Peptides against a protein of PDB entry 7BDX. Designs and how they scored, part 116

Target 1, 212 residues: chain A of PDB entry 7BDX
Amino acid sequence: EMGAAACTLLWGVSSSEEVVKAILGGDKALKFFSITGQTMESFVKSLDGDVQELDSDESQFVFALAGIVTNVAAIACGREFLVNSSRVLLDTILQLLGDLKPGQCTKLKVLMLMSLYNVSINLKGLKYISESPGFIPLLWWLLSDPDAEVCLHVLRLVQSVVLEPEVFSKSASEFRSSLPLQRILAMSKSRNPRLQTAAQELLEDLRTLEHN

## One batch from the design tools (peptide; made by RFdiffusion4, then SolubleMPNN)

Design b2_p15_4_s4 (from b2_p15_4, 11 letters changed)
Fold by OpenDDE base, seed 2:
Parts: C-alpha cells; structure tokens; sequence
Structure b2_p15_4_s4 (fold): chain B 212 residues (1-212), chain C 212 residues (1-212), chain A 15 residues (1-15)
C-alpha cells in the first residue's frame, strides 16, 4: 500500500518537467527504471492466475509506474534518457503490450502506448521502436482491442511511423501487406470522436503517401 | 525494492517547495501521511526481532518517508498541513523517538528530529509538540544518545522551546528540574564543532533566561 | 499493383 501511494505521488509530480529533470539528474534513475520494467513485467505475468482487481494496490502501483515513464518520455531529455539508457524498459513495454490480450489491462495499455508515442516524438526513439522485431504485427494485435482509447493510441503511434518517410520506407511493404484497412475504416465511422478523427487523419496520410 | 526506489525518488524531489505544494494539493496527501506514520511505526516495532540491516530496502523506504516528512515540514504550507491535518503522524514520530534505544536507528532518529524541528518553526507547531505528554523527558532520553548528530538535533529542538517565552513558561519548572546540565556541558566541549556550538548557544540562551 | 488496389479500396470506401 505505501509503495503504491508513494509511487502515485511521484507520478503526479512527474508531470512537471523540472521534476523529471530532478529524477534523471539523480544517481538512482537507471536503477529505478530498470526495476520499473521488471515490476511491470512481473505484474503482467501474474495476471494469468488470480484476477487482480484493477483497483488493487498492485495495479495502482504499476499504473503509476507506467504514468511516470509516460511523463518522462513527454520531455526531450526524458526521451533521450529512455532511448539511450533505458532501452530494456522500452523493449519490456513492447513485450508486455504483446503479452496482454485484447480488453485486458486497458488502462495500463493506454499508458504504455502513450509512453511509446512520446518516445516516438524523437526520430531516434521512433527508429528504435519501429525497428523492434514484430512491431508492425504488434500494432495490429493492439488495434484489435475493443477499447476505443487503446485503439486511439495505436493509431497515433501508427501515424508517427507513417509521417516519418525514413522510418516508413523501411517497413512500407510489410505495412501495406498487413494493414487492417477494414478495421481502420470502421474506426473512421466510430461514435467516439477522438477515435474517428485519428482514423480519418491516418487514412488521409496514407492516401497522401500513396499518391506521391 | 520498487517501493523503496519510488519513495527515495519522491524524497529527493520533495526538496523543492513546488513539489511539496503539488503533493499537498493532491487528494491523496492525507492518506499518504496517514500510511506514512503506520509504516514507520511498523518498521520500528519490527526491530526487536530480526536485526534488519540498515541497508535493507525496508530501512531505505522508511528513511525516505522520514525524509519526505522533513521536507514537507521545511516549508510554511507543509508545516500548516502537518499541524492541522497530520497530528497523528507527529504523535507517531514522538512515540517512535521514545521507543528507540540510544544508538538505535540513528539516521531515522535524525530525520524525525529534523522534521519536528521544522514543525517547531511555527509557533502553533512548537506549541503542539511541546505540549505532548512526556515531551521533556523524551528530549533527555534522546540526549543520552551516543551519536553526535542525534544530540545536535535534540539541542536544536530544545533551543526552539527555550527561545519561545510563551512555550517555555509553561514547562520552565519541569525543564529546570530535569535539565541534564552535565551532559550539555560535556557537549559544549565536544570535538564535534556543530554539537559544540549548539550546546554553547543553548547554555547562553539558558543563562540569558535565568538573568531576566 | 497491390498499392493501386489498396488505394482503390480506400477511395471506394469514401464514396
């Protein structure tokens, strides 16, 4: 309980760039983010057995950890730190997103996807993530989620890939061959306005790329 | 391990007034500080059995908690919060300081004493602490500690009492009758310059009060 | 080409 409470407070204050800089400026950052990945992994692995209630202290703890990672990735120096010094954590996040079933741990998925998107703001981060083995299949696996927020953040990540010609060119063939077009088209007709807009924008970006 | 790491980071960033304000501005502050007291108490109660190595994750966790309390108490709004909304935590700290033996958990004692001193910066806080049952005997119990840093912070707290006439007048008789003068005089001759100075200053303040 | 077919499908879906 206390760990979750402390981590939740840290998550809250990590919304400040100055706090993120303070976290990263400490000698404990590397260890912290190493343990973060391990903790998140352990939590996800434990889900096959006991249905941990989403409101458990453990879930809150892991949620806060993912939130911290997201907030760190929201700033330039945080992205640089993650891409240079915490690649294992990024690999873990990608793995966990693959390990989770559609509809499972929606809130955690959203935060992890947000963190990856934030990392993708930097070209180096985007390159690293997109060059991960199974990245494109993972995107489509995640896009099968019934939750609109998960799908929204997948589409945002897909968009970040599509909008970077150097990155997109490397995977364009695989991307085109596996694109769940019908699913994205269905999302463009969603009642969820955020999802609808994201799907429409992605379709427009794809059209622009195909015409050029 | 992860809880300790998160709490340690929170402690580090809580040195900022803005971070303390952010902690207190959240809806989780009351619960956090309630659990803090309970966690510290549980730790101290566990010491009678297994010699928890001072370098354990648990000790680090409790150390960080005490550090956070100290940092909160270092600012005006933090003191106001503690004195108005977290009196139970203050009572717990006073109790734990009494429960610990001389030489036991020195680092924790120092942090707890620093937190009490910080609270004592406000007259309301000083009044609350000094009016706690057994406060004066507790000071002398703590002053029996062989550690110079513990003794230093006890002397600082004693000084805060002595320098407030309204507070001192209420306990002056008990204070005078129980004052470990020989111990304080010995400290004024200490090789530790900080302890030496604090003891000398206290003796001077006491002399001034006796002559007025 | 597969691309032209995809574009056709996308275009037809907007109409």
Amino acid sequence: as target 1 above (212 residues)
Amino acid sequence: as target 1 above (212 residues)
Amino acid sequence: SEIEELLRIIKESMS
Scores: peptide ipSAE 0.006, ipTM 0.703, DockQ to the pose 0.013; fails the geometry check
Fold by OpenDDE base, seed 5:
Structure b2_p15_4_s4 (fold): chain B 212 residues (1-212), chain C 212 residues (1-212), chain A 15 residues (1-15)
Amino acid sequence: as target 1 above (212 residues)
Amino acid sequence: as target 1 above (212 residues)
Amino acid sequence: SEIEELLRIIKESMS
């Protein structure tokens, strides 16, 4: 409980740019983010296929870790750090998103997707994650999730790819050949207004790319 | 290892006033400091009389917790919070300082004494800790420690009492009747310059009080 | 795992 509480406080204060700089300015950042990846991986591997996120100290701890990564990635210097010095953590997040089944660990998926989206704000970050093995299939795997919040953050990440010509051109063939268009169309009719809007915008962006 | 790493980062960033305000501005502060006291107590109780501080994850975690308390108490609003909302933690620190033998857990003692000193900067804080049961005997117990750093921080706390007439007047009789004068005189001849100076200053302050 | 051991230690500290 104490570790989860401490990590949760660190997560909360890491919403500040100055705190992120302080975290990264020390010699402990590399070790911290290395252990973070290992800890998140261990947690996901410990989950049985039928076990959902429990309101446990372990779950809260992993949520806080994912939240810290998200908050670090929200800051320019944090993104630079992650992309340069913690690539294994990014690889781990991508792997864990692939290992989780649809409907499994929804809250964790959202936090991890938010972190990847924040990384994707940088061209270097977007290049790195989009060139990861199995990235496009992973997006579609995640888009099959029944949870609207997971799908929303997947659509945001997909949009980051679509909006960057240098990145999209490299994956355009695979992207178009595997695009779950009917799924995205269904999302554009969702009762969730955020999901509906994100799906509509993505469809418009894709239509624009077909005409260019 | 991960909890210790997270807590150590939180300790490091808590040296900032803004971070302390952020920690205290949330609804999680009370829970955090409650668990902090319990965790520190459990750690000390788990120590055998002959076991010293090990370079373990558990020890590092407890050091970070004590460090966080110290950093919170360094800020005015943090002192107010501790004195108003976390008195049990202060009681726990006093108790743990009494439970530890001379030479045992030196680093932890120093951090806890630093936290109490920071609390003593407030008149309300000084009143609270000085009116704690066994406070004066505890000071002398701690002053018997062979470690110069422990003794230095005890002398600082003693000086805080001596310099506050309202507080000193209440304990003056017990204080004078039990004062380990020969021990303080020995410290005034220490090769440690900080300890030497602190002991000399305290002796001067005590001499001044006898003449008034 | 390291996290499980840490959580165990924390849980024991709260007992």
Scores: peptide ipSAE 0.000, ipTM 0.679, DockQ to the pose 0.048
Fold by OpenDDE base, seed 3:
Structure b2_p15_4_s4 (fold): chain B 212 residues (1-212), chain C 212 residues (1-212), chain A 15 residues (1-15)
Amino acid sequence: as target 1 above (212 residues)
Amino acid sequence: as target 1 above (212 residues)
Amino acid sequence: SEIEELLRIIKESMS
């Protein structure tokens, strides 16, 4: 409970760029993010079923950790730090996203996906995560989720890949051969306006790439 | 370990006034400080001996908590919050300072004393802590500590009492009758310049009060 | 699990 409370407060204040800089300027940042990955992994492994007790201290603690990672990745120096010094955490996030079943730990998936998206703003970060083994299959696995918010953030991450020619060119063949086009098309007709827009934009970007 | 790391980071960033305001502006602040007191108390109760493992995760966690309280109390709104909404925490700190033996948990004592000093900057806070049962005996108990840093912060707190006529007048009789003058005089001759100065200043203030 | 142990430590610190 105390840890969850402290982490939640840290999450809240980490929305500030100055706070992120202060976090990273200390000698504890490396250890913090290392343990963060381990803690998140342990939590996911401890799940006996698809139902997450969202109100548990453990859940709140892990959500706060994921939120902190997201907020750190939202800042330039934070992205640099994660990509240079906390790659294991990124690997863990990717792994956990793959290990979770559709509909399982939806809120955590969203937070982790937001973190990856923020990392993808940095070309080095985008390269790193996109070159991870099974990255493209992972995207499609996640896109099979019934949750619109999960799918939204997957689509945003896919857009980051597609919009970066240097990254997309390396995976274009695999991407094109495995693209769940029908699924994306279905999302472009979603009643969720955010999901609908993201899917439409992605489809437009893909069309542009095929014609250029 | 994760909790200690998170709390340590929160402690670090809580040196900022804006961060303190952000912490207090949330709906989690009350719960956080409530659990903080309980956690500190539990830690002290768990001590089997006078030797604290300063490098333990538990120790680091408690130090960070105490540090956060100190930093919150350093800010006007933080003092107001503690005095209005977290009196139980203040009571706990006072109790723990009394429960610890001389030389026991020196670092924690210093942090707690710093918190009380910061609270004492607010007249309402000073009144509250000085009117606590056994406050004056507690000061002398703490002043018997062999550690110069502990004694320094005790003297600073004593100064806060002495320099506030409204507070001092209420306890003047007890204060004068129990004042460990020889101990303070010895401290005024300390090789520690900070302790020496604090003791000398206090002695001067006391002399002034007797002549006015 | 490591997290359960951490939570236990935290909970025990509150008891």
Scores: peptide ipSAE 0.000, ipTM 0.677, DockQ to the pose 0.050
Fold by OpenDDE base, seed 4:
Structure b2_p15_4_s4 (fold): chain B 212 residues (1-212), chain C 212 residues (1-212), chain A 15 residues (1-15)
Amino acid sequence: as target 1 above (212 residues)
Amino acid sequence: as target 1 above (212 residues)
Amino acid sequence: SEIEELLRIIKESMS
C-alpha cells in the first residue's frame, strides 16, 4: 500500500521536466528502471490467474510505474537515457504488450503505448523499438484491441514509423503485406474524435508514401 | 524493493519546493502521510526483535519516508499542511523518538528530528510539538544519545523552543528543573564543530533568558 | 498488385 502511494506521488511529480532530470541525475535511476521492468513483468505474469482487481495496490503500483516511464520518455534526456541505458525495460514493455490479450489491462496497455510513443519521438528510440523482433505483428495485435484509447496510441506509434523514411524502408514490405487496412478505415469513421483523426491522418500519410 | 526504490526517488525530488507543492496540491497527500506514520510505527515496533539490517529494503523505505516528511516540512506550505492536516504523523514521530533507545536507528532518528525542527520553524508547529505530552523529557532522552548528529538536531530543536518566549514560558519551570546542563556543557567542548557551535549558542541563549 | 489495390481502396475511402 505505501509503496503504491509513494509511487503514485512520484508519477504525479514526474510530469515535471526538472523532476525527470533530477531522477536521472541521481545514481538510483538505473536500478529503479531495472526493477520497474521486473515488477511490470511479474504483474502481467500474475494476471493469468485470478482476476486481479484493477483497483488493487499492485495494479495501482504498476500503473504508476508505467506512468513514470511515460513521463520520463516525454523528455529528451529521458528518451536518451531509456534508449541508451534501459533497453531491457523497453524490451519488457514490448513483450508485455504482446502478452496481454485484447481488453486485458487496458490502462496499463495505454500507459506502455504512451511510453513507446514518447520513445519514438527520438529517431534512435524509434529505430530501436521498430527493429525489435515481431514489432509489426505486435502493432496489429494491439490494433485488434476493442479499446479506442489503446487503438489511438497504436495508431500514433504506427504514424511515427510511417513518418520516418529511414525506419519505414526497413519494414515497408512487411508493413504493407500485413496492414489491417479495413480496421484502420473503420477507425477513421469512429465516434471517438481522437481515434477518428489519428486514423484519417495515418491513411493520408500512407497514401502519400505510396505515391512517392 | 521497488517500493523502497520509488520512495527513495520521491525523497530525492522532494527537496524541490515545487515538488512539495505538487504533492500537497494533489488529492493523495492526506492518505500518503497517514500511511507514512503507520509504516514508520510498524517498522519501529519490529525492531524489538531481530536486528533489522540497516541496509534492508524496509529500513531504506522508512528512511525515505522520514526524508520526505523532512523535505515537506522544510517548505512553509508543507509545515502548514503537517500541522493542520497530519498531526497524527507528528504525534507518531514524537512517540517513535521516545520508543527508540540511544544508539538505535540513528539515521531515522536524525531524519525525524530534522522534520520536527523544520516544523518548529512555524510558531504553530512549535506550539504543537512543544505542547505534546512528555516533550521536555523526550528532549533529554534524545540528548542522551551517543550520536553527535542526533544530539545536534536535539539542540537545534531545544533552541527553537528557547527562542520563542510564548512557547518557552509555558515550559520554563520544567525546562529549568530538568535541564541536562552538564551534558550540554560537555557538548560545547565537542570535537564536532556543528555540535560544539549549537551547544555554545544554546548556552548563550539560556544565559540571556536567565538575565531577563 | 495488392499494394495498388490497397492504395485504390485508401483513395476511394477518402473520396
Scores: peptide ipSAE 0.011, ipTM 0.704, DockQ to the pose 0.013; fails the geometry check

Design b2_p15_5_s1 (from b2_p15_5, 9 letters changed)
Fold by OpenDDE base, seed 3:
Structure b2_p15_5_s1 (fold): chain B 212 residues (1-212), chain C 212 residues (1-212), chain A 15 residues (1-15)
Amino acid sequence: as target 1 above (212 residues)
Amino acid sequence: as target 1 above (212 residues)
Amino acid sequence: RSQQQLDFRETLLRS
């Protein structure tokens, strides 16, 4: 209870850039983000099936932790901190996204994907995550999720890769050969407007790369 | 571990007025400060003797909670929130200060006394705590502590009472009859400069009140 | 690219 309340408050105030700078300016940031990764991993490992207790203190605590990581990654100095000093946390997020089944822990997957998207805003972050083992298969695994919001944030992360020639060129062969084009085309016809738009934009970006 | 880390970060950023406003602007503040009181009480009740594990995660967690309360009370809207909406927490702090032995949980006592001092900055807060049952005996109990920093923060709280005629007049008879004058006089000769100054100032304030 | 920030209000709408 108390931990979840404290983390929820910390998440709320971490939407401010100045608060992120204050968090990272202290000597406790490294420890905090190290334990964050361990806590998220422990939570996912303790899940007995596909049912998530959304209202449990443990769930809210982990959601708040993932939200804090997302908000830190939204700031330039926060991205630099994560990529330089908390790589294990990024590796943990990537691992957990692979360990979770389609439809399992949807809200947590969304928050983790948002954090990875924020990391991908700069080339250093994008290179780091895209060079992770099995990154491309992981994207397609996540894109098989029945949840439209999970799929939206996967498509945005895929777009980040596609929009960076230096990153895309390194994995272009694997990317093109494994691309679930039929799935993306189906998403471009979704009733979810945000998912529809993201899929359409990605298809346009991919067409542009085939003509260049 | 994770709870202590989150609370420690929240404590650090709560030194900012804007962060305190953000914390109190949400719907989670009431719950957070309610659970804070319960957590502090549970910690003190679980202490097996005078030895405090200063480096334990539980201790650091409770210190961070007390620090957050102190920083919230440092802001005008935070004092108003505590006195209007978290009176139970203030009552808990007063109770715990009475339950702790001299020399026990020194760091926690200092933080709790700092929070009460901050509450006492305005007349509404000062009236509330000074009208608590056994407040004057509690001050003298705390002033018997061998720790100079505990005594310093007690003297500052006593000074807040003495400097407010409306508050002092209500309890002046009990205050004068029970005042540990010899103890305060001894503190005015302390090798601790801060304690020495606080004791001297309080003695001057008391002399001024006797001549009026 | 727009950053993603999640405030407390967005979390409350989903809880």
Scores: peptide ipSAE 0.021, ipTM 0.790, DockQ to the pose 0.080
Fold by OpenDDE base, seed 2:
Structure b2_p15_5_s1 (fold): chain B 212 residues (1-212), chain C 212 residues (1-212), chain A 15 residues (1-15)
Amino acid sequence: as target 1 above (212 residues)
Amino acid sequence: as target 1 above (212 residues)
Amino acid sequence: RSQQQLDFRETLLRS
């Protein structure tokens, strides 16, 4: 309980750039983010057994941790820190996104995807995550999720790859051969306007790349 | 472990006035400080049984909580919040200071005393804590501690009462009748220069009040 | 690229 409350407050204040700088400027940042990855992993592994109530203190705690990572990745110095000093955490997030089944831990998936998207704003970060083993298959696995918000954030991450020629060129063959085009086309007809727009924009970006 | 790490980071960033404002401006501040008091109380009650290692994660967590309270009380709006909206927490801190034996939980005592001292900067806060049942006996109990840092912060809290005529006048009879003068005189000869100075200043303030 | 700052969504503090 109290751990979740404190972590939630830390998440709230981490929306400030100055707070992110204070977190990272301390001697404890490396250890904190190391434990963060382990804690998130332990939580996801626990879901294979006991039905954790989605609104449990443990769930709230892990959501707050994922929120902190997202807010850190939103800041330039935070992206630099994650990509240079906390790659294990990024690897953990990628792994956890693969381990979770469609429809499982939707809120956690969204936060993790948002954190990866923020990391992808830095070209070094985008290169790191896109060169991770199974990255393209992972995107398609995540895009099979029934949740529109999960799918929206997957499409945004895909768009981040497509909009960087240097990154896209390395994966272009695999990307073109495995692209779930019918799924993306279905999303472009979604009743969710945000998902609809993101799918349409991605389809336009992909068409532009095919003509070049 | 992770709870203690997150709470420690929250403590670190709470040294900023803007972070204190962000904590208090949220809809969760009241609940957070309510749980804080309960958590601190539960920790102190657990010490009567199992020898908690002073450096345990639980200890670190509670120290961080006490640190957050201290940092909140250091800011004008934080003092206003504590005195107006979180009096139960102040009552808990006073109770816990009474429950702890001399030499027990020294670091926690120091942080709790610092929080009360910060609260005492506001006249409304000083009135509230000084009118608490057993406040004067509590000061003398705490002043019996073998730790110089505990005693230093007790002397500062006593000085805060003595320097406010409106507050001192209400307790003057009890204060004069129970004053551990020999203990304070011994502290004025301490090898600790901070304790020595604080004891000497308090003795001067008390002499000034006796001549009026 | 639009930075996604997560507005603090109220997670329920469970007592």
Scores: peptide ipSAE 0.022, ipTM 0.797, DockQ to the pose 0.081; fails the geometry check
Fold by OpenDDE base, seed 4:
Structure b2_p15_5_s1 (fold): chain B 212 residues (1-212), chain C 212 residues (1-212), chain A 15 residues (1-15)
Amino acid sequence: as target 1 above (212 residues)
Amino acid sequence: as target 1 above (212 residues)
Amino acid sequence: RSQQQLDFRETLLRS
């Protein structure tokens, strides 16, 4: 209970840039983000078999942790910190996104995808995560999720790769050969306006890259 | 581990007024401070017999909680919140200060005393805590502590009572009859400059009240 | 590219 409460408050206040700077300016940030990754991993590993109530203290705690990572990654100095000093956490997030089944832990997936998207705003961050083994297959795995919000955040992450020529050029052949075009086309017809728009924009960006 | 880390970060960032406002502006503040009191109480109750290592995750967590309360109480809106909405927490802190033996949990005592001192800056807060049953005996019990920092913060809290005529008048007879004058005089000769000064100032304030 | 900050949404603190 108390851990989840404290972490939830920390998540809320981490929406401020000054709070992110205060978190990162301390000597405890490294340890905090190390334990964060371990805690998230432990939680996901515990999901195999027990229908952990989505509303458990443990779930709320992990959601708050993922929220903190997202808010830290929303700030330029936070992105730089994560990419320089918390690569293991980024690797953990990528792994956990692969370990989770379609439709499983939707809220956590969204938070983790939002954090990776924020990291992807930094070219160094985008390079790091896109060069991770199995990154492209992971994107397609995640895009198979039945949840529109998960799919939306996957499309945004895909767009981050597509919009960066220096990154896209390295994976363009794999990307083109494995692109779930029919799935993206289906999403461009979604009733979810955000998903629809994101899929349309990505399709336009992809067409622009085919003509180049 | 993760709870203590998160709570420690929350403590650090709560030194900002804007963070205190963000904590209190949420719908979660009431529950957080309720659980805080319960957690601190549970910790102190667990100390009976087990030499809990002062460096345990549990100890660090409780210290961070007490630190958060202190930082919240340092702000005017935080004091008002505690006095209006978290009286049970204040009662718990007063009780825990009584339950702890001299020399036991010195760091926690200091943090709790700092929080009560901050609350005492508000007349409503000072009234509330000074009107608590056994408050004056509690002050003298705490002033028997061998630790100079504990004694310093007790003297500061005593001074808050003495400097407020509207509060002091209600307890003046009990205060005068039970005042550990010899102990305060001994503290006025302490090698600790802060303790020495606080004891001297309090003795001067007390002399001023005897002449009125 | 717009950064995403997560506002303190009322996640029910369950005890």
Scores: peptide ipSAE 0.024, ipTM 0.799, DockQ to the pose 0.081; fails the geometry check
Fold by OpenDDE base, seed 1:
Parts: sequence; structure tokens; C-alpha cells
Structure b2_p15_5_s1 (fold): chain B 212 residues (1-212), chain C 212 residues (1-212), chain A 15 residues (1-15)
Amino acid sequence: as target 1 above (212 residues)
Amino acid sequence: as target 1 above (212 residues)
Amino acid sequence: RSQQQLDFRETLLRS
């Protein structure tokens, strides 16, 4: 209980850029983010089946951790820290996203995908995550999720890759050969306006790349 | 481990006034400070003898909690919150200071005394703590500590009472009859310059009150 | 970086 409460408060205040700088300016940041990855991994490994106790102290704790990573990645110095000093955490997030089934732990998936998206705002971060083994299959695995928010953040991450020629060129053949076009087309007709827009924009970006 | 790390980071960033405002501006502050008191109490009750494992995760967690209370009490809105909405936490801190033996948990005592001192900067806070049952005996119990930093913060808290006529008038008879004058005089000759100064200032303040 | 990446907003989560 108390740990989850403290972590939740830390997540809340980490929405401030100055708080992120203060967290990273101390000597405790490395240890904190190292343990964060281990804690998130332990939580996912402890899940019995496809249903999560969403309101458990443990779930709240892990949500706060994923939220902190997202807020840290929202700041330039935070992205630099993650990409330089916490690569294992990024690897853990990618692995956990693969270990979770469609519909399992939706809130956690969204937070982790948001963190990866924020990391992708840095070219070094985008390179790192896109060069991860199985990254493209992972995107399609995640895009099979029935949840619109999960799919939205997957599409945003795919767009980050597509819009960076230096990254897209390395994976373009695999990307084109495995693209779940029918799934993305179905999303472009979604009643969820955010998902609809993201799918339409991605389809437009892909068309632009076919003509160049 | 992870809870202690999160709480320690929260303590570090709580040195900012804006972070304290952010903590208190949310809906989670009440629950957090309620559990804080319970956690600190459970820790002190679990102590086997006069020696503390200073470097344990549990100790680090409780130190961070006490540090957060201190930093919250350093800000006007934080003092108002503690005095209005977290009186049980103040009562718990007073009780725990009484439950700890001389020389036991010095760092925790210092942090708790610093929090009470910061609360005493508010007249309402000073009134509340000084009207607590056994407050004057507690001051003398704490002043029997062999540690100079504990004694320093006790003397500062005593000075806060002495310098407020509206508070001191209520306890002046008990204070004068129980004052460990020889102990304070011994501290005025301490080799610790901070303790020496605090004891000298308090003796001067007491002399001024005898002539008025 | 492409100008299109500049339209990508960083996401902050308030809890």
C-alpha cells in the first residue's frame, strides 16, 4: 500500500519538467530505473491468465512506474537518460509488450506504448527501439489488440518509424511484406475518432513513401 | 526495495515548494499522509532493542517519509494541511518520539523533530503540538538524548514555545518547575557550535522572560 | 529530423 501511494505521488509530480530534471540530477535515478524494469517484469510474470486485478496495490504501483517512465521520456534529458543509461528498461518494456496477450493489461500496455512513443521522439531512441529483435512482428502483435487505445499508440509508434527515412530504410522490405494493411484499413473506418485519424494519417504517409 | 526507491525520490523532489503544492493539490494526499503515520508507527514498533539497521530498505523508506513530512511542513500550505487535515500524523510523530529511547534511531528523531519545528512556525501548529498531553515531559525526555543533533532540534522546538507568549503562558508553571536547567547549561558549553549557540540563545530568552 | 516529427507531441500523464 504505502509503496504504491508514494509511487503514485511521484508519478503525479513527474508531469513537471523540473521534477524530471530533479529525479535525474540525483545519484538514485540509475538504481530506481533498474529496479523499475525488474518490478514490471515480475508483475507481468505473476499474471494468471488474461484478466488483471486493475485496482490492486500491485497494479497501481506498476501503472505509476510506467507513468513515470512516460513522463521522463517526455523530456529531452529524460529521453537521453533512458537511451544512454537505461537501455535494459527499454528492452524490458519491449519484451513485456510481447508477453502480454491481446486484451491483457490494457492500461499497462497503453502506458508502455506511450513511453516508447516518447522515446521515439529522439532519433537515437527511435533507432534503438526499431533495431530491437522482433520489433516489426511486435508492432503487428500489438495491433491485433481489440482495444482502441492500444491500437492508437501502436499506430503512432509505427508512424514515428515511417516518418524517419534513416530508420524506415533499414526495415522497409520487412515492413512492406508483413504490413497488416487490412487491419489498418479497418481502423481507418473506426468509430473512435482518434484511432480513425491515426490510421488515416498512417495510410497517407505510407502512400507518400510508395510514390517516392 | 522499489517502494523505498520511489519514496526516496519523492523525498528528494519535495524540497521544491512547487512539488509540495503539487502533492497537496491532488486527491491522494490525505490517504498518503494517513498511511505515512501508520507506516512510521509500524516501523518503530518492530524495532528490537536500541540499535536500528540504518541501511535497511525499511529504514530508508521511513527516513524518506519523515523527510517528506519535513519538506511539506517547510511550506505555508503544507503546515496548513498538516494542522487541519493530518493531525493524527502529528500525534503519531509525538508518540513515536516518546517511544524511542535515548540514542535510538537518531536520524529518524532528527527528521521528526525538524518536521515538528517547521509545524511550530505556524501559530496554530505550535498551539496544537504544545497542547498535546505530555508535551513538556516529552521535550525533556528527548533532551536526555546523547546526540547533539537531536538535542539541537529539541532546543529549537523549546525556543519556539518560549518565544510565543500566547503559548508559553499556558505552560509556564510546568515549564519552570521541570526545566532541566543543568542539562541546558551543559549544552551551552558544548564543543558543537550549533548546539552551544542554541543553548545560549534559549538561556538568554528564558532570562528575558524572568525579568518581564 | 523531418518536419513531420515536430508535430509529434510528447505525452505527459497526470495521475
Scores: peptide ipSAE 0.041, ipTM 0.809, DockQ to the pose 0.035; fails the geometry check

